# Peptides against a protein of PDB entry 3ESW: the designs that were tried, part 51

Target 1, 322 residues: chain A of PDB entry 3ESW
Amino acid sequence: NNIDFDSIAKMLLIKYKDFILSKFKKAAPVENIRFQNLVHTNQFAQGVLGQSQHLCTVYDNPSWHSIVLETLDLDLIYKNVDKEFAKDGHAEGENIYTDYLVKELLRYFKQDFFKWCNKPDCNHCGQNTSENMTPLGSQGPNGEESKFNCGTVEIYKCNRCGNITRFPRYNDPIKLLETRKGRCGEWCNLFTLILKSFGLDVRYVWNREDHVWCEYFSNFLNRWVHVDSCEQSFDQPYIYSINWNKKMSYCIAFGKDGVVDVSKRYILQNELPRDQIKEEDLKFLCQFITKRLRYSLNDDEIYQLACRDEQEQIELIRGKTQ

## One batch from the design tools (peptide; aimed at target 1 L12 F19)

Design b2_p23_1_s4 (made by RFdiffusion4, then SolubleMPNN; from b2_p23_1, 12 letters changed)
Fold by OpenDDE base, seed 5:
Formats: structure tokens, C-alpha cells, sequence
Structure b2_p23_1_s4 (fold): chain B 322 residues (1-322), chain A 23 residues (1-23)
């Protein structure tokens, strides 16, 4: 029997596509019940849901993208990208250019644009006075600070002049374009918006152990790439576990098209107990939220994203076996 | 041969479907 292998291959591809698409159909009543029960009974699940409601959509704001692009020195950025791109002479020009862009944005952001703020400078004494600042604690925002999605304000007293300096922890990334200072939260928040403003596919990665960073989907590398603006780091997911010897339990990535447990990419050693939720429930939660985020997409978009998700899962599994 | 490649692809796809159905 001359097995028509072309016909079989086509049939298998159709069946595979249909199978994948079936997973993204409207949730069954039982799945909705499971989801509702999980987010009402598990605090970690509720936290992931709450973060997804903000982080998955907040950066998809065209008005913010325009403000970002108007604020950055685009001439300098593209000049540097073009310069580095020209050195490598790669025939694979269009896709690799984006990797150079992200690398330059990391450089520009850390070196030219944004500042790390462990303690603020004294508002009265001026620049380089943070050493004289004593923390007095934190309080709620005032009326002006509240306009910029400020959850907390750190209060400092200057040991030299005795004046109080406020360090509001703004969550409005547009305000951060003005203040140009912060810690990992402010860095990651604004940098995520910056990357999104260039039309890039970006996720915000939350680590339970008080750190945050980005992932960028590289079309050249055909995978999600670790990006840490604080560290000016590109494709170095090992820096936390290996270089910092950081102990971690959960890393969750939040993007417009999905929520993914990316712990396997970053937790290479010194894993803390994963006791906040059952592994099966976390997997279900991330899949359920992802399904909701993709509800308005067409079948082809859903299929392409599902193929990408599968490749990522394979990558994450293989990385543990090496 | 093109035939062998298609057979390999078909086997991989079938295996992947079966793996995904078990999840």
C-alpha cells in the first residue's frame, strides 16, 4: 500500500491544529468553578490573578508609547544600534536587529536615562547627599503623589540639615519618565513600557523573593530572552541563582497573551519550598488566565501562540536536564 | 528521502498529540 505520506502529514497537522484550538474554546462550567474556588481559597492564586489583571494589559497603551518615544533620545539609540549592527555584517539582518535594539535600550536606560535610588538625596542639600539620609519609615501618599498611582512613600530625614525628604514609590510609568529614579520595581516597570513602546513582545517577570525583570521574545533566537534593566543583562537567566546565589521559589511571567510559570528558567539551584499552591493548581491557573487573555484572538493567532508556548515548555524541560 | 522525513514528522506529531492528550 503506497502510503501517501503527504496526505497523512496534512491530516496530522489539521488534527493537531484542531486539538490545540479545542483547548482555547470557552471554559467548561467545571473549569470556571475550579478557577473561582482556587482564587477564593488560595492567597497565592489570588495574587497571581490580581497581578495579571494589571500587568498583562497596562503596558498596551498607545498614548503611553507615544510619550515614551517622544521622551527617549531615539537618534542616539538608533545610531548606536546601527553601529553595532554594521559591525556584525549578518545576512540575517531584520530579526537580529531587534536584539541589538534591546541591548542598546538596556545600555541607554542604565547608563544615560535612569538612576538607582537606594536612598533619595536630600531635597535641601542637593545631589550626592543620600549618605546623610536616615529612614523614618513609610506612609501613604499625599494628594499630589496619589495622582501617579503611588502605593507608599518612604520618608527620610537628613542628618545634616534635619529636613524631611519623601521618596514616593510611583507605579505610574509615565511619572517615572520624569523622576528617572527608583529600585527594581520602578526600573522594571518603566523598562517594560519602553520595550513595549518599540512594538516588542514583552513579559513582566515577578519573583516571589522580591525581584522583578523582563522577558523579550526574540524573533532571531525564536525564544523568550531574559532582560534585566537593573543589571543591563540580556539572555543571562542564571545570574540570580548562580551569580547572586539567590534562593527562589516562584518566577511568574505576565504578558498580554499569557501568564507563564517561568521558574524553571531562573531557579537553577537553591530552590525554596514551593508550598504556596499545588503545582497542578498553579499550572491550571496560568492556563486559565492565558485562555481568557486570548479569547478575542482568531484561530490562526491562537494556534501560533500555542506553538510558541509549546516550544517554551520544551525549552524549560530541557534546561533542567542539562 | 522526502518520504523518510515526512514519516519522521508524522511520528513526531502523533507522539506530541498523544503527550498533550495525557495532560
Amino acid sequence: as target 1 above (322 residues)
Amino acid sequence: SRKKKLEEIAKMLQKKIEELEKE
Scores: peptide ipSAE 0.009, ipTM 0.398, DockQ to the pose 0.686
OpenDDE base, seeds 1, 2, 3, 4: peptide ipSAE 0.008, 0.007, 0.006, 0.006; ipTM 0.411, 0.381, 0.410, 0.373; seed 3 fails the geometry check

Design b2_p23_2 (made by RFdiffusion4)
Pose (drawn by RFdiffusion4):
Structure b2_p23_2 (pose): chain A 322 residues (1-322), chain P 23 residues (1-23); non-standard residues A184 YCM
Amino acid sequence: as target 1 above (322 residues)
Amino acid sequence: SEKEETEEEIYNELEEELEEFVD
C-alpha cells in the first residue's frame, strides 16, 4: 500500500473549491438576522457597517480616476519611477515595478503635491503665517463649500489683520486635488483614490484611535503592504505601535473586495483592551459584509479572492510573512 | 482493495478536517 498522496492531494483541492464556493453563496436569512440585529446590539458594528458603505465602493470611479490622472504630473512620477528601476530593480523585476511606483507616489504626494494644515494660513496676510490665528470654533458649510460633501468648517481669526480664514473639511477627494491641504483624514482620502487611479488593489485602514492609512497589494511580495502617506512610509506597520509608541485597540481594512480585521498587523505592543464587540461577532460581521460585497463576482473570482484572504489570516495568525 | 479502503479512510478524515477548517 504505497498510499497515493498525489491522488488524495489533487483530490481535496477539488473538494475545497466546493467548500469555498458554497461559503460565498446565498445569505440564507438565518445569519441575516444575526446581522440586521448585531448592528443594533452594538455600535462598533454599526460603525464598521457604516464605513463599509462609505469606503469600499467609493474609490472605484473612472470619472474620478481620470481627473486625478489628468491632474497629477505623470511625466514626473513615471520618470523617477523609471530612474529608480534603472538602479537595478531586483533580479526578479517580477511586478516589482508596481512597488517602485507606489513608493514614488508617496514621495510625490508628500514632498510635492499635498501639504499639512494644523491651523490654516491667513487668507489676506502672507503664506507662512498660521501661529497668529486663534480659532473661533466650527460651523456648517456655506453654500459653495456645501457642494463638496462638507460637514464642518473650522473658522479662524487673524490677530494681525482681523480677517477670518476658514478651513472647510471636505470628503470629496476631487475637491482636495484643488485645495491640496489637510490632516490624516483627507491626506488619506486623496491618497487612497490616487492609488486606485493607477488601478492598484488598495484599502483604507481605520484605527479606532484616530488614524487612517492605506493598504496596497504588492504582487511582487504577494501580500498586502502598509502604506501611510502622511509619513511617506512604505512597509512599516510597526511605525504606530512601536516607533510612535501609540496605544491601539482595533484596526479595520476596507476595500472593494472586502472588509478585514488587520489589527494583528499593527497592534504589536501597547495593546489596548479590545472591549467593544464580541470577537466572534466581529469575525462574523466582516465575513458577512465581505460575502455581501461579492454576490456579483464569478466562481473563479470568488475563489481566488478567498485564498488571498486565507493567505492573509495565516500571516496575521502567525507572526510573519510567507 | 485493501489499498483503496485505506486511501478512502484517509481521504474521509482529511475531508472532515478540511470542512471544519472552512467553517

Design b2_p23_2_s1 (made by RFdiffusion4, then SolubleMPNN; from b2_p23_2, 15 letters changed)
Fold by OpenDDE base, seed 4:
Structure b2_p23_2_s1 (fold): chain B 322 residues (1-322), chain A 23 residues (1-23)
Amino acid sequence: as target 1 above (322 residues)
Amino acid sequence: NELLEKQKKILEELLKKLKEEVE
């Protein structure tokens, strides 16, 4: 009997697909109990859940995407993308164009659009006066600042004119399109929205050690690519561990389709103790949240995402990001 | 490599089930 290997392969693929899809079915009662117990007993788990409730969905706002696209100099952006794309001899329609777009958005954002703010300029003295600013502390937002999801306002006094300048730490990315200044939080927040506004698959990466960045899924590279707007960095996941010699314990990526522990991509050396949660519980938590985020997706979408997840997990295990 | 081992086990189980269905 000639074993029809093609038929067997097809049957195997079908069974494999069914097996994968079975993992994304409604959580068993035992999983729900485990999840509830975990988020009630573990502060880190509660934090991850809380972040997922915001970061996984907040950027999927079509109204915000329109505002972003209306605010950016799209003519300049695409002109530069086209220029660099043509320079490297690529043909139109290649998936690599999106990588050029992201690289230009990084350039545009850092060089032309957004400003790093260690200290604000004096509202009275004008530009380049931050050197004259003395921090007085932080306070709650006023009535105007509260309209823009502001949790904290840093207060500065100008040593030259004596006036007070407020630096609201806005979490509303639309307000950041106006203010065009901030630190890593504001940079990453707005840049995540910008990337989303171009229809890209984007994740917000939270590092426990007070840094945040993005990942986008490159269709050309067929993987998640590190993107840091503050650093104008593309595909340089090593910059934190190697270049900065940063000590880190957790990097968690938050996207519309899942929550993923991406620590292995970024923590290459100087790993801090991962003592906030058991590894098995963190894995369970991320999988549980991911499963919940995918609940409304069809079987084909679930399967495609599961294939991406598997590829990413293989990448993370092998340490072959390059 | 826990992931590869898990994948291997899954594939082995699927192959076993497939064999049982063809037999």
Scores: peptide ipSAE 0.020, ipTM 0.507, DockQ to the pose 0.147
OpenDDE base, seeds 1, 2, 3, 5: peptide ipSAE 0.014, 0.016, 0.014, 0.014; ipTM 0.444, 0.412, 0.445, 0.446

Design b2_p23_2_s2 (made by RFdiffusion4, then SolubleMPNN; from b2_p23_2, 14 letters changed)
Fold by OpenDDE base, seed 1:
Structure b2_p23_2_s2 (fold): chain B 322 residues (1-322), chain A 23 residues (1-23)
Amino acid sequence: as target 1 above (322 residues)
Amino acid sequence: DELKKKQEEILQKLLKELEEKIK
């Protein structure tokens, strides 16, 4: 009996696909109850949900993408990308071009476009006067600042002229295209939008220990790649744990297609207690939110994303980020 | 290891279901 191995293989693949798709069907009543109870009883879970409601969708704005592309020096960017690609990229195929693009965007953003702001310059004394600025505290936004999704305004007094300078912490990334300054939050926010504007698969990574960065899905490397705009860093997930010797507990990635605990990629040593939520509950939460984000996708899209998720989980378990 | 174990369990289940259809 010639076992038609090809027929068996096809049947296995169909059944496997159906099995995977079954996991992404509408949540059972019991899962909804578990989710609701978790977000109402666990503050960390509520925080993750709240962040997902913003970070997973806010960057999928075509009008913002157009504004970004109109604001950036695309001629300079592509000139530099083409120059680097011409050295080595032709041998590796077209997919590596996107890696060069992301690397150039990191360079351009840090060196040419955006500025780090520990303290603002004095509005009266002008440039390079931040050394004369004394923090007075923080307050709520005024009516004008409130138009740009500002939650907090840092207030500074100039030691030289005595005038007050306001440093609004804008969350509107379009306003950040104008102001072109901030700290890790503003850097990551705008840079995430920039990467999205080039049509890239991007996640916003939140670390509980007061840092944020991006991940980019490299088609060349066929994995999620660490990207930190503040550090001009590409594929260096170890910089926090190893180079900075930073202690960390949670790293959560937020993207349009899912929420993923990526702590294993970045927390290589000096792990802080993960006591904010049970591990099984965090896993459930991320899966549940991910499932909701995919409700509008077709079966083929769901299947492809599920395969990608599985590959990432294998990577994270094996510790093979390189 | 846990993911591999789950994958293996799924594969075994699928194989069993296929074996039942081939009979």
Scores: peptide ipSAE 0.018, ipTM 0.469, DockQ to the pose 0.117
OpenDDE base, seeds 2, 3, 4, 5: peptide ipSAE 0.017, 0.018, 0.017, 0.017; ipTM 0.485, 0.493, 0.445, 0.468; seeds 3, 4 fail the geometry check

Design b2_p23_2_s4 (made by RFdiffusion4, then SolubleMPNN; from b2_p23_2, 14 letters changed)
Fold by OpenDDE base, seed 1:
Parts: C-alpha cells; structure tokens; sequence
Structure b2_p23_2_s4 (fold): chain B 322 residues (1-322), chain A 23 residues (1-23)
C-alpha cells in the first residue's frame, strides 16, 4: 500500500500547530523564577517590563478612539486618501488603501494638526516668541497639570517680558489632542493612539538613544512597516542609521500582542554596545511578556500571531527590511 | 493497520526534525 503523504502532511501540520501552541501555555515555575530574577536584578529588563505594562495596553481604549475620531478632520483625511488612491490606479482593496490612509495620517498630523515644540511661546508675548525663552529647569506638575498624567514640567522665562511659561510634558494623549504640541514623545504617543483609533495593528517603538516611533502592520505588504510621525516617514527604517548617522543600541517594539526586539530593523550601522542585558535574557524577556499578553487569546489567534512572529524574525535575520 | 503505523513513524521523524530546526 502506497504511503499517503498528503495525509501525513496534514497530520504534521496539526502536530506542528499543537507544538507551537504548547510554547504559549502558562509559564513553567522555572520560567517564572527566571523572569522574576531578571527583572529584579537587571535595570534594563525592569525598564522594558515597566514600559510594557503601559504601552502594550494603554491605547486599547474605545473611549479614546471615539474622541480621536471626533477630533480629526476625517472628511479631509479620507478625501486626500481617495485622491491619492485613485491617482495610483490601484484596484479597490482594503489592504493597500490602508497604506494610503497611514501616509495621509502622517501628512495630516505633521502638516495640519500637531506642532513641534523645542521651546514654548511666551504666554504673555504670544506666538513666535520661543526664541526669547530661557530654560530655568524642570519641576513636578501642579494640581491641574497632574490630572493629565504629567510627570515633568519644563519652566521657561521670557527674556523680553520676564514672565514664566510652563511647558508640561503631558503623557495623557487626550490632553495632547488639546495642546497639539510636543517633542518626539508627545508626537509618538498621540500618533500611536490615532493609528489605533482607525483599528490598525500598531506598535510603539522605543529607542534607548532618545527617540520613539511607530510600526504599523501592513496587510498589503504583509509585514511591520516603520512609521515616524515626526519625520512624516513611511517604510524608511534606515533613516536613523543611514540618513542621521545615529548610533543606537536597542529598539524595542511594544504592542498589544507582544514585545519584540526590532533593533535589527533599524540599527544598520553605528551600533553601540548592547551591554545592558544579555542577548539571551532579552530574548527570554520579550518572549515571556509576549506570552503573558496572549494568555486570553484562543488557539487560532495564538497560532496566527506565532506565524506572524516567525515571519518577522526571518525578515530581521535575513535583512529583508528596507 | 500497518499503513497507519508506518505513517505515524514517518510523522514522528518529521516532527523531531522540524522541532530541531525551529528551536
């Protein structure tokens, strides 16, 4: 009797799925001990954990999504998306349309909506007075500022009128919809929420060397795509290492479904020493946090995400990212 | 049956090899 290789292949796929799923079961006691020891003994690990506890979940707020969508000029956004989509002559498709949407959101956010703030304008002298502002330092928030998740307030004195202007560094993205100004932190924070509000798969990328950006999972490209709101950049992961000649050590992506070391996507040259944690421990940490984030998912969701993770890892190893 | 037994043996070998490659 001939060996039914098709039957064997089907059985293999089932068993492979079971094997993958087994990796996402509740952590063994030994893994829990390793995790606890790592986060208690390694400051970098503790930092990654702390960030994950916030960044992986904070943007999954339907009330915030509604507020965002009510605040943005959706008519303008979709008009521009439709125009660019039609210009490219692509057939109607939700997947590629979403890429155009993200590109328009980048444009809209930078050009029409949000402002870069190195120094604030003087509250007394008005617009375009930031050049007259001298930094006096930073302090804690007052009672009003503290309502909007503000950890630090930068204090400036006007050289012209002598008045003090406060620049609170708000972490509440809803407050940022009002203030509409900030640096890379505020830009990335609000822009991450904006992308999430459109139902997109988004990660917040933290770079140890004082920059932050987003990644968007493009269904059209079938991969994670670099998105930097500050730079109005789409799918240009090389801009930091190549264009800026920036030196970097770590880039960590935080999303609702996982934490991933994406350093290989962005650190193409000028790599700084990765001495904050052992590579094996970082890999373990990211996997452990990812596993916890997926505990409530069903087997099919876990399997699909695991397949996506493997594809990303292959991409990162082979240098297939642009 | 003999065919099922053989299929299981092949499957187990393939699974082992696959596990070794992906771990």
Amino acid sequence: as target 1 above (322 residues)
Amino acid sequence: NENKKLQEEILNKLLKELKEKIE
Scores: peptide ipSAE 0.022, ipTM 0.550, DockQ to the pose 0.556
OpenDDE base, seeds 2, 3, 4, 5: peptide ipSAE 0.019, 0.021, 0.016, 0.020; ipTM 0.529, 0.473, 0.438, 0.525; seeds 4, 5 fail the geometry check

Design b2_p23_3 (made by RFdiffusion4)
Pose (drawn by RFdiffusion4):
Structure b2_p23_3 (pose): chain A 322 residues (1-322), chain P 23 residues (1-23); non-standard residues A184 YCM
Amino acid sequence: as target 1 above (322 residues)
Amino acid sequence: SSSDSLYNLSKSVYLSSSLLESS
């Protein structure tokens, strides 16, 4: 009995596909209650549910993608990307070009395109002039800025001239292309959209302790890569936990293809208690949403995606890539 | 129980195959 593994191996891969295609089916009403209900037991759940709605489908918008592309200096971007591919892009330029592009986009965005704003500059006084602004709080948007999905307008008084500069907080990333300034918040909103506009596979990563950033899929490194525009950072998920020494509890990724707990990638010391939701319920929550996010996908798509997800679980469950 | 065992076996095979393809 030379036991045939190749037979048994080829078999099973077949059986596994059926298990997978079954998993991503229906929404049998049994687990539906578990969902509609959990979203009332727990707000961390409603939190994730709400954000999934604002953040997964939103950046897939050709009208926007095109405007961003019109607006960005593609000649400049691609020239530099090409110049860096010139100084030899790995023996296997095996979709490595895509990585060099993301890196350059980070540079352009930071060094060139968008600017940080703690207090705003005075609208009437010069440009370099923010530290003579004392804030008078926040309030609703006026008629004009109401168009751009704005909730809060921070207003400031200039002690040197008396005029009031205002700093609307927009969510319409197309508006940000114009204003070209802000904090993680909008820096990240626009940068996610920018990444999506090159047709990259992109995600919005949300840290409960007030920071946001991106994840991009590198076909060259065939895994998700941490991208933070504010820090012009490429593959440095430790940056928060170690370099900054920031204490964190949860990290959640959002995208067209799914919602995934990516905490393990980032919260690699200074771990805070995860006391917001039964860990079992969180797994369920993401799975149900990811499953819901895929009813209209076909079998080949449902499967290839589920494998990428699994590859990721092993990466997180373990301590490393591969 | 048998179905779960089969799922786990099929998953192990898949992972082993993925590792071999990566090597």

Design b2_p23_3_s1 (made by RFdiffusion4, then SolubleMPNN; from b2_p23_3, 17 letters changed)
Fold by OpenDDE base, seed 2:
Structure b2_p23_3_s1 (fold): chain B 322 residues (1-322), chain A 23 residues (1-23)
Amino acid sequence: as target 1 above (322 residues)
Amino acid sequence: SEKEELEKMAKEVLLLERKKELE
């Protein structure tokens, strides 16, 4: 009996629509009280809220998207995408093209566009002089650096010429289009904006253990796909836990439509204690923020996103059946 | 509740769909 599970699922989801929509109604007074108490009493919850207020909305800027598209070599990018798409011969349809686009953007960004900056080059001695740089510490931004959402400036002294070089840690992704250098924070920040500029559905993933990356929703794969610009990595969520043997406690994804605990996708081994918040409170917090982000959406949009959320939760529970 | 039963059934079907896609 070829049970058409897709048809059954669709039928059940339609019947379930009213139930789903009921979850996204205005928060009850008791939920608001619980939320307020949680963010006022739990530092981790306050951090997640603060991150959501920035990361969930900052990249939805049409002016920034235009600047990005004007800055990138779109002719090169699309030429390479078209070339790789043509090689696959039996294109499983137009939806796979977006996966090729993201893979090319990863290549282009790492190889042609952006630079890793462990230490800056000496402003006086020129290129490839970072080996001569000694860290002196960090300070606040000057008046010029402050224009570009800079919280911290790393200070370096050149061992060769004795001059000071400043490495401002800019949070303005438009400034990063100019500077074209940074660490994981700058890489992920600008790359998230780049993906958004192509009209992609993107989340910023924050790891408590000092790493950040992206996820994009692949229409071809019908799931969230791990994307790390630093590693030129596509669909390799295991790289941190397995390849790096990294110990991790929390991975939280921030997108325009929701905040999701994605720890189960990335923390495959070497799990650190999850002692910053109760699991029930974290689940509540993410759901509450997600509900607020979706408050202006129509019933059909809410329903579609809720179906996507449920599919993701199923994926995270089952693990990759390899 | 009928809603909880529908939620459970929907999740079970989605689980089965995803399993087929992976296979």
Scores: peptide ipSAE 0.024, ipTM 0.483, DockQ to the pose 0.394
OpenDDE base, seeds 1, 3, 4, 5: peptide ipSAE 0.014, 0.012, 0.020, 0.017; ipTM 0.476, 0.466, 0.462, 0.445

Design b2_p23_3_s2 (made by RFdiffusion4, then SolubleMPNN; from b2_p23_3, 19 letters changed)
Fold by OpenDDE base, seed 5:
Structure b2_p23_3_s2 (fold): chain B 322 residues (1-322), chain A 23 residues (1-23)
Amino acid sequence: as target 1 above (322 residues)
Amino acid sequence: KKEEELLKMAKEVLELQREKELA
């Protein structure tokens, strides 16, 4: 009885595919009830849902992508990418080129394009006057500032001229292309859009302990790669826990195709209590939102993404971020 | 090669599921 092992392997693959696809079918009534109850009873869950409704879709705007590409010095960027790619003589093909692109975008963004704003310059005294600025507090946006999704405005008084300078905290990334300044929120917001504008798979990572960054899916490395625009950092997930000695509890990644708890990638030491939600409920929540985000995808797309998800989970469990 | 990779992935997924069920 020559067991056709090839036939068995094919049948197993079909059954496995069907099994994976079955997980992404319409949620059962019991799952919907669990989800609704969780979101209504747990504030952290509600926050994750609210963030997903914005962050998972807002950057998928073709009009914004066009504006970004028109605003950036693409000639400089590609010149630098081509130079670095040529220097390293990589026989490794087209996939590594994208990693060089992301590295150059990090350089360009931090060095040439965007500015860190601890305190604004005085509107009256001009550039390099931030040292003279005293914070007076925060207020709501005025009529002009409100046009650009501004939640709060920081108010500063100049110690030299006595004039008031407003620092609106804009959430509109197109406005940030104009202002070209901010803190981690503005940096990550605009940089996420920039990466998306190049057609890359990007996630926005929210850390509960007041930091945000990106992840990029590298086809060369075949994994999600840490990307922090503020730090000009590529593939250095350890910088927060090890270099900064930062204490953290949750890191949640938001992308068009899913929401993932990526805490294990970044929280390597000094873990804070994860007491905001039960671990099982967080896992359920992320899976449920991910399932909803994939409802319009075909079976092949769902299967490919599910395979990617499982590879990431293996990576996160085994600690193989090297 | 693709089938071997898929089998490897399937085994790893099954192991992960087992680990997740045990955790």
Scores: peptide ipSAE 0.012, ipTM 0.453, DockQ to the pose 0.091
OpenDDE base, seeds 1, 2, 3, 4: peptide ipSAE 0.010, 0.007, 0.011, 0.011; ipTM 0.459, 0.473, 0.467, 0.454; seed 3 fails the geometry check

Design b2_p23_3_s3 (made by RFdiffusion4, then SolubleMPNN; from b2_p23_3, 17 letters changed)
Fold by OpenDDE base, seed 1:
Structure b2_p23_3_s3 (fold): chain B 322 residues (1-322), chain A 23 residues (1-23)
Amino acid sequence: as target 1 above (322 residues)
Amino acid sequence: KEEEELKKMAKEVYLKKKEEELK
């Protein structure tokens, strides 16, 4: 009896695929009730949901991608990428080219394009006058600032001329292409859009302890890669916990295809209490939102993403991000 | 498919800009 091992293997693969797909079907009534109760009773869960409603979809805007590509010096970027790729990358195939692209975008963004703004320059005194600026506090946006999704405006007084300078904290990334300045929020917001505009798989990572960064899915490395535009950092998830000795509790990644707790990638020491939500409820929440984000995908897309998710979970458990 | 299309669009925009500069 020649056991057709190939036929058995095919049947097992089909059954496995069907099993995986069954997990991404429309939520059962009991799961919907659990979700609704969780987001209504837990403030952290409500915050994660609110962030997902924005961050998971806002960067999938073709008009924004066009504006970004029209604004950036693509000639400089691709020239530098081609130069670095020609040195080391040709032997390793086309997938490594994208890693070089992301590294160049990090360089270009920090060195040539965007500026860090602790305090604004005085509008009257001109450039390099931020040292003369005293914070007066924050206020709501005016009518003009409100057009660009501005939630807060920081107000500064110049110690030299006495004039007031406004520093609006714009959330519209297209406005950030004009202003070209900000802190970690503005940096990460615009840089996430930039990476998306090149057709990359990108997640926005929110840290509860007032920092934000990106992750890029490297086809070459076959994993999610840490990317911090502020630090010009590629694949250095340890910088916060080890180099900065930062204490952290939660890191949540938001992408078009899912929401993932990536805390284990970045919180290597000095872990703060994770007391905002039960671990099982956070896991459920992220999975539930992820299912909703994938409802329009076909079975093959769902299966491929599920396989990627499993690989990431194995990586996160093993602590082998590098 | 959309990501591949975006990658193509980025390259096309790049190539068009190069052609315009050569003109």
Scores: peptide ipSAE 0.142, ipTM 0.755, DockQ to the pose 0.015
OpenDDE base, seeds 2, 3, 4, 5: peptide ipSAE 0.008, 0.013, 0.007, 0.006; ipTM 0.353, 0.409, 0.341, 0.310

Design b2_p23_3_s4 (made by RFdiffusion4, then SolubleMPNN; from b2_p23_3, 17 letters changed)
Fold by OpenDDE base, seed 5:
Structure b2_p23_3_s4 (fold): chain B 322 residues (1-322), chain A 23 residues (1-23)
Amino acid sequence: as target 1 above (322 residues)
Amino acid sequence: KEEEELFKLAKEVYLLEQQRKLE
């Protein structure tokens, strides 16, 4: 009897869809207990949860998107994107346009818009005086600084004039549109919002070893793409492990639709001990948070995202970007 | 057990189909 393989395949795909959808239904009581115990007993898990509560949702603010788009030089940005797209983009298809956009936003942000601030300039002496600044330490925000979600303020004394300069570490990305300076935290924070403001799928990647960057989902490449605003880097996940020879233990990506351990994408050598949580517990935690983030989605959306998740997992296992 | 095996097989078919689409 000729086995109708096509009919069997179709049936299996339907069953797989149903199975996937079943995983995103209400969590079983045992899963809730496991989750609660994990976040109450494991500090790393609690940290991941805390970050997810902020990073997964904070950038989905239409008011902020409008402010960003009104602040950026959109004419310049789109002029440059259109110019690059016109050269060879048409041959690759329309979906490549967003890759050109992200590349231009990286250029624009680093070259035209934002500034790296290791030490602030002296407020009294003016520009290019950071070399004269001596750190005195850090303190809490004052009343004005507190309005902009400021965690800490770095204090500097000018060796030339003796005046004190404050460098608030603002976490409000709208304030960063005004200040237009910072370190990796401020860069990544504002740049994440910028990418989101263009309607892109973006994740914030936290590295335990004091660095942060973005991932953008490219419809052209059909995968998550490394994006580092500080480095003006697109699709170079190897730069930390290989170019910097950085030692790392964890890289966790936070997006509106999920939390994912992306360590395998970035930790290519010199892996530090992963001793903060059991691997099975971390996997469970990320899946559980992801499930919660998707509770309001319909079955088709859940299925499409699950398909994307599986492709990413395959990519991470194979170590090959397809 | 049979349902678990069916789901494993379904996942394998899914992965193969996705791979085919990427090639």
Scores: peptide ipSAE 0.052, ipTM 0.701, DockQ to the pose 0.756
OpenDDE base, seeds 1, 2, 3, 4: peptide ipSAE 0.028, 0.030, 0.031, 0.043; ipTM 0.656, 0.659, 0.668, 0.694

